# Ledger of designs, part 136: peptides against a protein of PDB entry 5EFW

Target 1, 141 residues: chain A of PDB entry 5EFW
Amino acid sequence: TTLERIEKNFVITDPRLPDNPIIFASDSFLQLTEYSREEILGRNARFLQGPETDRATVRKIRDAIDNQTEVTVQLINYTKSGKKFWNLFHLQPMRDQKGDVQYFIGVQLDGTEHVRDAAEREGVMLIKKTAENIDEAAKEL

## One batch from the design tools (peptide; made by RFdiffusion4, then SolubleMPNN)

Design b1_p29_8_s2 (from b1_p29_8, 11 letters changed)
Fold by OpenDDE base, seed 4:
Structure b1_p29_8_s2 (fold): chain B 141 residues (1-141), chain A 29 residues (1-29)
Amino acid sequence: as target 1 above (141 residues)
Amino acid sequence: MSSLEKLLKILESDPSFAGSLKLVELSLK
């Protein structure tokens, strides 16, 4: 089914609303982050950041949103319980039929360490593919 | 219909996403 194609951790955010809040979150994302859907919806995803989150990386994400471009980074995120994880994160705009950015798709691949080389490439391919699957799922209607 | 709206239509039958749908509906009003 279409739902089966939507796997992994992802959120949809709405940059047209104040502070680009999460408006959609996958069950997997909720499980990863240890938050309920009610705790997350309507909030900016920055609640995942913490002491060891690299601020320069965060700025790259913000810049991508502001510039309406995609970005792929790795950053430390924290679960509700304070558990650290490495987030191989991909963000890309979701555009309407006119080509205007309406939303952003954020896909998270969690791990215990910063990934490099082949592992990073494979992870990047996975999260990008997931983002494309989400985008294409909508296009198929 | 936006891409998200299309996706939401696909997901609207899943009760787990009811909250997300509600938020979107509110934002569209």
Scores: peptide ipSAE 0.074, ipTM 0.598, DockQ to the pose 0.084
Fold by OpenDDE base, seed 1:
Structure b1_p29_8_s2 (fold): chain B 141 residues (1-141), chain A 29 residues (1-29)
Amino acid sequence: as target 1 above (141 residues)
Amino acid sequence: MSSLEKLLKILESDPSFAGSLKLVELSLK
């Protein structure tokens, strides 16, 4: 099924609400980040950022949201307990039948190291495919 | 149905998402 094939770390956000809050978070995302669902629903995902998070990369994410486009980046994120991890992150808009953006899909692939070359390409393929599967599932039926 | 509502219906088939779906549905009302 679609669910069996997707990466389990993902969120859905609502850019039509103030500050583009998370409106859905997978259990795997909660386990990765060490937050409860109640702690993150209704909040902007910036709580994952910390001292070593590259601000230029964060700006790329912001620009993608503002321009209603997709983006793929790697950035340092932090768990609730303060543990650093590398987040290979893909974000893309979810559009309605009229083509208007309703939500964003964010998919996270975590690791202990910055990935490059073949490993990066493989990871990017996975998270993009996950986002597409979610989008397609939402448009079906 | 909205795109999100459709997605939620599909996700309901997976017990691992049951808790998340309930909270989202409550928040959207």
Scores: peptide ipSAE 0.099, ipTM 0.667, DockQ to the pose 0.079
Fold by OpenDDE base, seed 5:
Structure b1_p29_8_s2 (fold): chain B 141 residues (1-141), chain A 29 residues (1-29)
Amino acid sequence: as target 1 above (141 residues)
Amino acid sequence: MSSLEKLLKILESDPSFAGSLKLVELSLK
């Protein structure tokens, strides 16, 4: 099914609400980040950032949201307990039939190291495909 | 029906959906 083809770590955010809060988080995302759903819903995803998170990379994410474009980056994120992980992250807008942005889809692939070359290309393909599967699932109904 | 509403119909059987329902309903108003 479409759901079976989705990479399990993802969130949906609502840029129409103040500070673009998370309105949906997958169970896998909660398990990865060590937060409960109640701790996450209604909040901006910046709580995953910490001391070693590259500010220039964060700015790329912010710019993509402001410009209503997609972006793919790798950055250090932190779990609730403070454990660091590398996040290969893809974000893209979800648009209505008129082309207006309604939501953003964020997909996370976690790892122990920064990936490059073939490994990076494979991971990017996976998280982009996941985002497209979510978007296409909505269009199928 | 919005794109999200369509997606939520697919996700409604997922345990992750239940915790997000109230916030989504408020967001869609």
Scores: peptide ipSAE 0.073, ipTM 0.616, DockQ to the pose 0.097
Fold by OpenDDE base, seed 2:
Structure b1_p29_8_s2 (fold): chain B 141 residues (1-141), chain A 29 residues (1-29)
Amino acid sequence: as target 1 above (141 residues)
Amino acid sequence: MSSLEKLLKILESDPSFAGSLKLVELSLK
């Protein structure tokens, strides 16, 4: 099925609700971040940020949401236990038939190091494709 | 049906997503 083709590490958020909360989190996302589903649903994803998270990068994400555009960045995130990881993150809007933004799709690729060059390009391609697969899955039904 | 409603039908086949579906239902109201 289309669902079977979706990479597992992603969330869906609802920008029409206060503070753009997570309304869906994949099992892999929960495993990565070490949170339960109950701890995450209804919250803004900023709980993943910490001392070494680059604020300029966070602003890029916020700007993309405000402008209803896609963005791809790498940033330091933290698990519930405080473990740091590099998050290669892609965010894009999910639009309705009228073209209005209804949701955002956020896809994460975690690593121990900041990736560059070919590795970065490959990772970006993967997370973008995952986001498209999610969007297409929604459109197919 | 909205795009997300369509996606939810796919996700309903996997019990591991049950918790997320509940919140989505509230969002769809």
Scores: peptide ipSAE 0.099, ipTM 0.614, DockQ to the pose 0.113

Design b1_p29_8_s3 (from b1_p29_8, 8 letters changed)
Fold by OpenDDE base, seed 3:
Structure b1_p29_8_s3 (fold): chain B 141 residues (1-141), chain A 29 residues (1-29)
Amino acid sequence: as target 1 above (141 residues)
Amino acid sequence: MTPLERLLEILESDPRFAGALELVRLSLK
């Protein structure tokens, strides 16, 4: 099925609920972040941020949610154990048949360093494709 | 059935998301 093809790190959030909580998280996301599903569902994803997370980048994410647009950024995130990783992150809205935003898809590609140039372009293509796959799965509604 | 409930039912058919509906409800109480 389309859902079975979704193998990367991702979450789905609900901006219509208070503080845009995570309503779904992939197994890969849980493994990456070292949290259980019970620890994550119903929470805003900001728990991944920490001391070295760039606040201006976080604001770009917030602005995208507020404006109901997509965004792609790289930022420092932290696992439950406190391990830092670079998160190449893509966020985009899922819209219903009327064009209204229902949810957001967040896709993460982790690494030990900030990526540039060709590596960044490849990563961006990958996470955007993953988001599109999730969006297609959601259209089964 | 709300749109959210419908989506959750569909996604819960995937073993990776089993039990998510109840967990979300509990978290939002």
Scores: peptide ipSAE 0.136, ipTM 0.663, DockQ to the pose 0.093
Fold by OpenDDE base, seed 1:
Structure b1_p29_8_s3 (fold): chain B 141 residues (1-141), chain A 29 residues (1-29)
Amino acid sequence: as target 1 above (141 residues)
Amino acid sequence: MTPLERLLEILESDPRFAGALELVRLSLK
């Protein structure tokens, strides 16, 4: 099933650094967004936003970061060349043994349309599972 | 290939990020 795979589009960010910059980006993420790794690392992920990105949705993401909670949203993002895509996005904190937030994991599932119903539920399960796998992998190595 | 193994392959596919998970693990201690 789709739940057996891992979503390849993800980033890891460091909220302990100014403006929560990306410290890791998967190759697939770079391919999707059309940016080089050098253009991505050290930057806040807001460069994916553009004219049609819903600002209220962006605020939900910002609130989750500030409150150190997880969030799942869909928003319009843009590639470097300006192509729009729908991003089914999940973000969750990665905590240390003391329970303190060390990083955030962001997982992106791209598409041409806003997804609803069964497709949305399946996508959400996929990106959440991917985030958990990343969290577990980071702790198990 | 397990999901974990696939993840490791993804993270290690770029030589500039070889050992990235190890670095993350160490930073979580």
Scores: peptide ipSAE 0.074, ipTM 0.569, DockQ to the pose 0.051
Fold by OpenDDE base, seed 2:
Structure b1_p29_8_s3 (fold): chain B 141 residues (1-141), chain A 29 residues (1-29)
Amino acid sequence: as target 1 above (141 residues)
Amino acid sequence: MTPLERLLEILESDPRFAGALELVRLSLK
């Protein structure tokens, strides 16, 4: 199901390290992007960007990280083999009890086309819920 | 196995991120 796919399709990044590298990538994320875990860990997720990735959208992501806020966008990403896909992407900070950002949670929903209207709203709700579930689960570990 | 359980296994096996999940746990409490 869509829920099962999204629940496993996420990364955790560490903004306290230079260039906010990925410190965790789910199995589903690796399958989607066609990279191994060894190829992903320690890298900024920008390796997914390519010629048709909208730079203004990328800037929104960068601004959210810099400002320690959440963002939800759709952008063209590329697999290791060069396959294009639309990524409905949600990023939000994981904060400690004092409200300080410790990590970021990134959730991806892939598709063959840019989604709009009801489909977009549903996807956004789902990826945001997934991010919250990850955040809560991390706090309970 | 949950994604976070998988995370724990992966992070524990990678020296670059050893203890990262533990740091997450501690920092969030």
Scores: peptide ipSAE 0.026, ipTM 0.581, DockQ to the pose 0.097
Fold by OpenDDE base, seed 4:
Structure b1_p29_8_s3 (fold): chain B 141 residues (1-141), chain A 29 residues (1-29)
Amino acid sequence: as target 1 above (141 residues)
Amino acid sequence: MTPLERLLEILESDPRFAGALELVRLSLK
């Protein structure tokens, strides 16, 4: 499928369902996080969080969802095996023709370290572009 | 085609997304 050809780390969530669960996950995301598709579908993405995940950053994500806005943050996430990684994370709403939010697109760029300066700008550009590609793919005939 | 309709087509085309399809159906109720 068109979405499957987007070989990036991403998920689609449904804010209209209780607790905004993941309803779609790319193969790359599964590989990154070490989860199977069956393990993550229907769950809120918070399972990626752990002891060192900054709660203030998590609140920013929550606020963006509640306000139906996009957000870009960096936070510590954990794989299934408990390995930490820095997640440059971009979240944006997918809207229908009426402008109503249908889903959220979450794109993840993993790294061993917190990225800064030019590297951060490049990463942000990449994940935002990826999100747009996903959005367009989901709207194609 | 709406984004939802397109997503449904994608989900229906791959059995790996059976769970996602159920969630979408739930959201349509």
Scores: peptide ipSAE 0.021, ipTM 0.532, DockQ to the pose 0.085

Design b1_p29_8_s4 (from b1_p29_8, 11 letters changed)
Fold by OpenDDE base, seed 1:
Structure b1_p29_8_s4 (fold): chain B 141 residues (1-141), chain A 29 residues (1-29)
Amino acid sequence: as target 1 above (141 residues)
Amino acid sequence: MSPLEKLLEILRSNPEFKGSLELVELSLK
């Protein structure tokens, strides 16, 4: 089903609202991050960041949002309990029929280590495909 | 319908997503 295709770690954010808050979070995302839906919705995703999160990488994400383009990075994120994980993260805009950005889709692939080479390429393909599936799922109706 | 509105219609069939859907609907207003 369409839901089965998009049952991954992902959020949808709204850059037209103040501070680009999360407006949708998948169940898998909640399980990964250990937050409830009520704790997440309406907040900027920066609550996942912590002491060891690379600020330069965060700036790349912010720049992509400001420029309304996609970005793929790896960064340290933290669960509610403070557990660190590596997040292979892909973000891309969701556009309307006129081509204007309405939302962003953020897809997370978690791991215990920074991935490189073939593993990174495979992960990137997966999260990009997931983002495309989410975008296309809306268009299928 | 916007792309997200269409996605929401698909997701509404699954009760586990209702909390997220509520906020999205507010955002679309």
Scores: peptide ipSAE 0.105, ipTM 0.626, DockQ to the pose 0.113
Fold by OpenDDE base, seed 5:
Structure b1_p29_8_s4 (fold): chain B 141 residues (1-141), chain A 29 residues (1-29)
Amino acid sequence: as target 1 above (141 residues)
Amino acid sequence: MSPLEKLLEILRSNPEFKGSLELVELSLK
């Protein structure tokens, strides 16, 4: 079903609101990050960043938002309890029927280490597919 | 209807998401 195509860790943010806050978070995302939905909604996703998060990678994400483009990166994120994980992260804009950006979809694939080569390619395909499924589901109504 | 509104209509069909919809609306204000 359409609902079955919505899976994995993801958030939706609204760049039209101050500081591009999270307006939706999947249950899987809440489980991964150890936050409640009330703790997350209305906040910018930067709370996932910490001491070992690469600032240059974060800038790539910010640039993609500012330029209204998609981006795929790997970065260290932190759970509420302070546990580190590697986040293979994909971000892409969600556009309306006129083609204007309304929201961003962020999809996270967590792991214990930075992935390369075939493992990275497989992960990238998965998170991009998830983002497209979310976008297409919205368009079906 | 915005893309998110369409998505939310789909999600409303699942009881797991219904409890969080009010918070989504608050976050959009």
Scores: peptide ipSAE 0.066, ipTM 0.621, DockQ to the pose 0.098
Fold by OpenDDE base, seed 3:
Structure b1_p29_8_s4 (fold): chain B 141 residues (1-141), chain A 29 residues (1-29)
Amino acid sequence: as target 1 above (141 residues)
Amino acid sequence: MSPLEKLLEILRSNPEFKGSLELVELSLK
């Protein structure tokens, strides 16, 4: 099914609500970040940021939301227990039939190190494909 | 029907996503 084609580590946010909160979180995302769904829903995803999170990279994400564009970055995130991980992150808008942005899809690929070259390209292709699968699933019915 | 509403119809069939559906439905009102 289309659902089976969707990679499991993602969130959906609502930019029309104050501070663009998470309105959907996959089970894999909860497992990765060590939060419950109740702890996450209604919050901005910035709770994953910490001391070593690059502020310039965060600004790129913010700019993409403000400009209603997609972005792909790598940044340090933290689990609930404080464990650091590298997040290869892709964000893109979900648009309605009129072309207006309704939501954002955020897809995460975690790792122990910053990835480069071929490994980065492969990861980027994966998370972008996941986002597209989610977007396509929303269009099928 | 919005794109997300269509997606939610698919996801609703999976009990693992029920927790997220409540907030989404509230936000869409």
Scores: peptide ipSAE 0.132, ipTM 0.626, DockQ to the pose 0.097
Fold by OpenDDE base, seed 2:
Structure b1_p29_8_s4 (fold): chain B 141 residues (1-141), chain A 29 residues (1-29)
Amino acid sequence: as target 1 above (141 residues)
Amino acid sequence: MSPLEKLLEILRSNPEFKGSLELVELSLK
């Protein structure tokens, strides 16, 4: 299902390290972006940006990280081979029991088109639910 | 246990992520 695909398509980043690098990437994320895990870990996810990536949307992501808040956007990203795709992207902080941000969870839903209306709402619901499932799973242990 | 470590425990329940988990653990050490 779409949900199952999204549940396996995510990254975890560490905002406590310089430039909020990726510290975990799912196999699905690697398949989508065409990178190996070795090429991804320790890097900021901005390597996915390219000529047609909207700078204002990127700023929204940056602001969310700086303010330790969640954000949901659609932006053009590029694979290693240069193939562009639309990324319906959700980012939210993972907090400890004291409420301090420890990590960020980033969930991606790729597509060939910018989605609107009902399709967008459904996609947003799915990626948010995926992120929340990851966060709740971590809290459960 | 850190939030990431807790997440890793959950992911270990899925054999599909075994390779990914191993690399993450090495990265965290």
Scores: peptide ipSAE 0.284, ipTM 0.732, DockQ to the pose 0.081; fails the geometry check

## One batch from the design tools (peptide; made by RFdiffusion4, then SolubleMPNN)

Design b1_p30_1_s1 (from b1_p30_1, 14 letters changed)
Fold by OpenDDE base, seed 4:
Structure b1_p30_1_s1 (fold): chain B 141 residues (1-141), chain A 30 residues (1-30)
Amino acid sequence: as target 1 above (141 residues)
Amino acid sequence: SSLEKLLELLKKRGSEGDKKLIELILERLK
């Protein structure tokens, strides 16, 4: 399928369900996080957070969801085995033809370090473009 | 699974696009 062709780290969540659970996860995302699809689907993505995850950054994500807006942040996430990684994360709403939010698209760019300056800009551009591609692909289904 | 059942239910009430998306998700759950 079109969505399956996107070999990027991404999830789709459903804010219309309690606690905005993940309803779709890319293969790359599963590989990155070391979880199976069965372990991920139906859960809020907060399971990726851990001791060193900045709570203020998490709040920014929550605020974006509540306000139905996009957000781009970097935060520490953890794999199933407990491995830390920096997640350059972009979240944006997926809207229907009427403009109503139906889902959220979350795109992750993983790294060993916090990125800044040009590297950050490039990463942001990439994950935003990826999100748009996912949005378009989903709408074409 | 309970998730599959939920998705099936959501599929029924969703738009045509949503239905297709959910179908994709359901396929990935297999």
Scores: peptide ipSAE 0.025, ipTM 0.494, DockQ to the pose 0.478; fails the geometry check
Fold by OpenDDE base, seed 5:
Structure b1_p30_1_s1 (fold): chain B 141 residues (1-141), chain A 30 residues (1-30)
Amino acid sequence: as target 1 above (141 residues)
Amino acid sequence: SSLEKLLELLKKRGSEGDKKLIELILERLK
């Protein structure tokens, strides 16, 4: 099996490169966002943001990257055709054997509405577990 | 670098289009 065939929406970014570009995207992510792999590799993931994306939430993501920590948020994102969706998003660093950050893993769970309570907890558990699985799979490369 | 190693591995598993794109990225990283 290959990393891109994992049936989850995720990207891997490289914070050591200018503007923390996407260096890997799953097939599911491409299908969700309606972009081709050629259109997104080498770009910062901010192209998913639009008019109704909460800037304070975006700042939380930026802070997590700057501080090399994980974060879980919900925000409005847009497909290539301009369709809005709610993104339950989890981001966490991937570290090497020395503990230094090499990459970030971003996992997206899409929906039609903002979720709370039990639904949110279940979604958060899912995307965090997915991130851990991706981390393990990527380390084997 | 670790990125180069990752990209090389992905190149082996990717489509022809992916391979070309990965090669372009590798060139830009040099």
Scores: peptide ipSAE 0.027, ipTM 0.485, DockQ to the pose 0.082
Fold by OpenDDE base, seed 1:
Structure b1_p30_1_s1 (fold): chain B 141 residues (1-141), chain A 30 residues (1-30)
Amino acid sequence: as target 1 above (141 residues)
Amino acid sequence: SSLEKLLELLKKRGSEGDKKLIELILERLK
């Protein structure tokens, strides 16, 4: 399927289910986070958070979900083995024909450092474009 | 499991989109 051919780090979550669990994860996401698909599906993505994850940034993500809006942030995440990485993260809602939110698309760009200025702008552009591509692909389902 | 519960809940919605998503998930789990 089109979704399966997208080789970026992304997940789809279902806010209509308890605790907004991940219902789809890309192969790249699994590789990045070092989890199997079985370990991830059905769980809230908070398992990627750890000691150095900024709580205020996490709150921004939660607020976006609650308000059914998009958000772009950078935060520390952790792989299954405990490896720390910077996640340039974009989240946006997927809406049906009536305008109701059905899912959220989360796109991740990983790195060893917090990025700013031109590098950040480039990364944000990439992950937003990726999210739009995923949205289009999902509508083909 | 959480996955099984999720799939069951999605099936109960009965939308064509959800069914296709479930199919995708199942295919990737095989």
Scores: peptide ipSAE 0.054, ipTM 0.606, DockQ to the pose 0.788; fails the geometry check
Fold by OpenDDE base, seed 2:
Structure b1_p30_1_s1 (fold): chain B 141 residues (1-141), chain A 30 residues (1-30)
Amino acid sequence: as target 1 above (141 residues)
Amino acid sequence: SSLEKLLELLKKRGSEGDKKLIELILERLK
């Protein structure tokens, strides 16, 4: 499917289920995070957080989910083996024809450093475009 | 539903463990 062919780091979550679990994860995401699909499906994405993850940034993500809005942030995440990476993260709701939120799309751009200025703008454009592609692909299923 | 379609797609690619988890999710949606 078109969704399967999107070779980016992303997940789809279901806020209508308890604790907004991951219901879809791309192969790239699994490779990045070093988890198997069975280790991830049905879980909240907070397993990526660790000691150096900024709690204020996490709260921004939570607020966006609660308010059913999009958000773009950078935060420290951890792989299964404990490797740190900077995650330029974009989250946006996927809505049905009635305008009700069905899912959230989370797109991750990983890096070794916190990015600013032109690099940040470029990354943000990329992950937002990716999120739109995922939204369109999911609606075509 | 769109969710069911997504889950069915995952089932095609999933391990036995993945399939079990997907089935659990489907049951929760009933």
Scores: peptide ipSAE 0.042, ipTM 0.544, DockQ to the pose 0.073

Design b1_p30_1_s2 (from b1_p30_1, 11 letters changed)
Fold by OpenDDE base, seed 4:
Structure b1_p30_1_s2 (fold): chain B 141 residues (1-141), chain A 30 residues (1-30)
Amino acid sequence: as target 1 above (141 residues)
Amino acid sequence: SSLDELLKLLEERGTEGDKKLIEIIKKKLE
């Protein structure tokens, strides 16, 4: 499918299901996080959080979901093996033809380092563009 | 497992999109 052809780090979640589980994960995302597809699907993405994940940033994500808005943040995430990485993360709702939220699209920057200034701006533009591509592709669902 | 539960939920809801998603998931798990 077109969705499967997008070679970026991303997940799609379904807020209409209990606890907004991941329903799709790209191969790159699995590689980044060191999880298998079987381990990821059906889970809330919070399993990527750990001791050094900023709780205020997590709350921003939660607020965006609750308010059905987009958000872009950087936060510490953890791989399956416990390795920390900085995640430039963009989340946005995918709406159906009626305007109702059907899914959330979460995109992670390819890099694992914290980015600032111009690099951050460029990364944000990239992941937002990626999210739009995913949005279009996911309409097939 | 979380995957099993997801598949169950998708099957129960049973939209056309859900069916497509289930197919994608199962194919990727092969």
Scores: peptide ipSAE 0.742, ipTM 0.965, DockQ to the pose 0.906
Fold by OpenDDE base, seed 1:
Structure b1_p30_1_s2 (fold): chain B 141 residues (1-141), chain A 30 residues (1-30)
Amino acid sequence: as target 1 above (141 residues)
Amino acid sequence: SSLDELLKLLEERGTEGDKKLIEIIKKKLE
């Protein structure tokens, strides 16, 4: 499928199911986070959070989901082995023809440091463009 | 497992999209 051919770090979640579980994860995402597909499908993405993950940033993500809006943030995430990485994260809703939210798209750009200025702007443009590509590809579902 | 529960929920809801998603998931797990 077109969705499977997108070679970026991303997940698709289903807010219509209990606790908004991950229903699709790209191969790159699995490689980044060090989890198998069996380990993460059906789970809420909060398993990426850890001790140094900023709670206020997490609340921004939660608010975006609750309000069915998009958000872009940077936060500390953890791999399965416990390695920290900075995640430039973009989340946006995917709506059907009636305007109802069907899924959320989450795109991750990983790094060893918090990015600012030009680097951040470039990253944001990239992950937002990726999200739009995923939105188009997910119409196959 | 979380995967098994997801597959169950998708099968129960049973939309055309759910069926396609199940196929994608199962294919990737082969």
Scores: peptide ipSAE 0.748, ipTM 0.966, DockQ to the pose 0.931
Fold by OpenDDE base, seed 2:
Structure b1_p30_1_s2 (fold): chain B 141 residues (1-141), chain A 30 residues (1-30)
Amino acid sequence: as target 1 above (141 residues)
Amino acid sequence: SSLDELLKLLEERGTEGDKKLIEIIKKKLE
């Protein structure tokens, strides 16, 4: 499928199901986080959080989901093996033809370093563009 | 498992998109 051809780090979640579980994860995302597909499908993405994950940033993500809006943040995430990485993360709702939210698209920057200034702006632009591509591709669902 | 529960929920809801998603998931698990 077109969705499967997008070679970026991303997940799709379904807020209509209990606890907004991951319903799709790209191969790159699995490689980044060191989880298998069967380990994460059906789970809330909060398993990526850990001791040094900023709770205020997590609340921004939760607020965006509750308000059905987009958000872009950087936060500490953890791989399965416990490795910390900075995640430049963009989240946005995917709406159906009626305007109702069907899914959320979460895109993670390929890099694992904290970025600032021009690098951050470039990364934000990239992940937002990727999210739009995913939105278009996911219309097949 | 979380995967089993997800598949169950998708099957129960049973939209065209759900069916496609189930196919994708099962294909990738092969």
Scores: peptide ipSAE 0.749, ipTM 0.966, DockQ to the pose 0.869
Fold by OpenDDE base, seed 5:
Structure b1_p30_1_s2 (fold): chain B 141 residues (1-141), chain A 30 residues (1-30)
Amino acid sequence: as target 1 above (141 residues)
Amino acid sequence: SSLDELLKLLEERGTEGDKKLIEIIKKKLE
């Protein structure tokens, strides 16, 4: 499928199911986080958070989900082995023909370093563009 | 497992999109 051909770090979640579980994860996302597909599917993405993950940033993500809006943040995430990495993360809702939210699309920038200034702006542009591509591809569902 | 629960929920809801997603998931797990 077109969705499977997108070679970026991303997940799709379903807020209509209990606890907004991950229903799709790209291969690169699995590689980044060191989890298998069977370990991730059906879980809420909060398992990536850890001791140094900023709670205020997490609240921004939660608020965006609750309000069905998009958000872009940087936060500390953890791999399965406990390795910390900086995640430039973009989240946006995917809506059906009626305008109702069907899914959320979460995109993570390639790389694990905190970015600022021009590099951050470029990264944000990239992950937002990626999210739009995923939105279009996911219409097959 | 979380995966088994997800598949169950998708099958129960049973939309066309859900069916496609189940197929994708199962194929990816082969």
Scores: peptide ipSAE 0.749, ipTM 0.966, DockQ to the pose 0.904

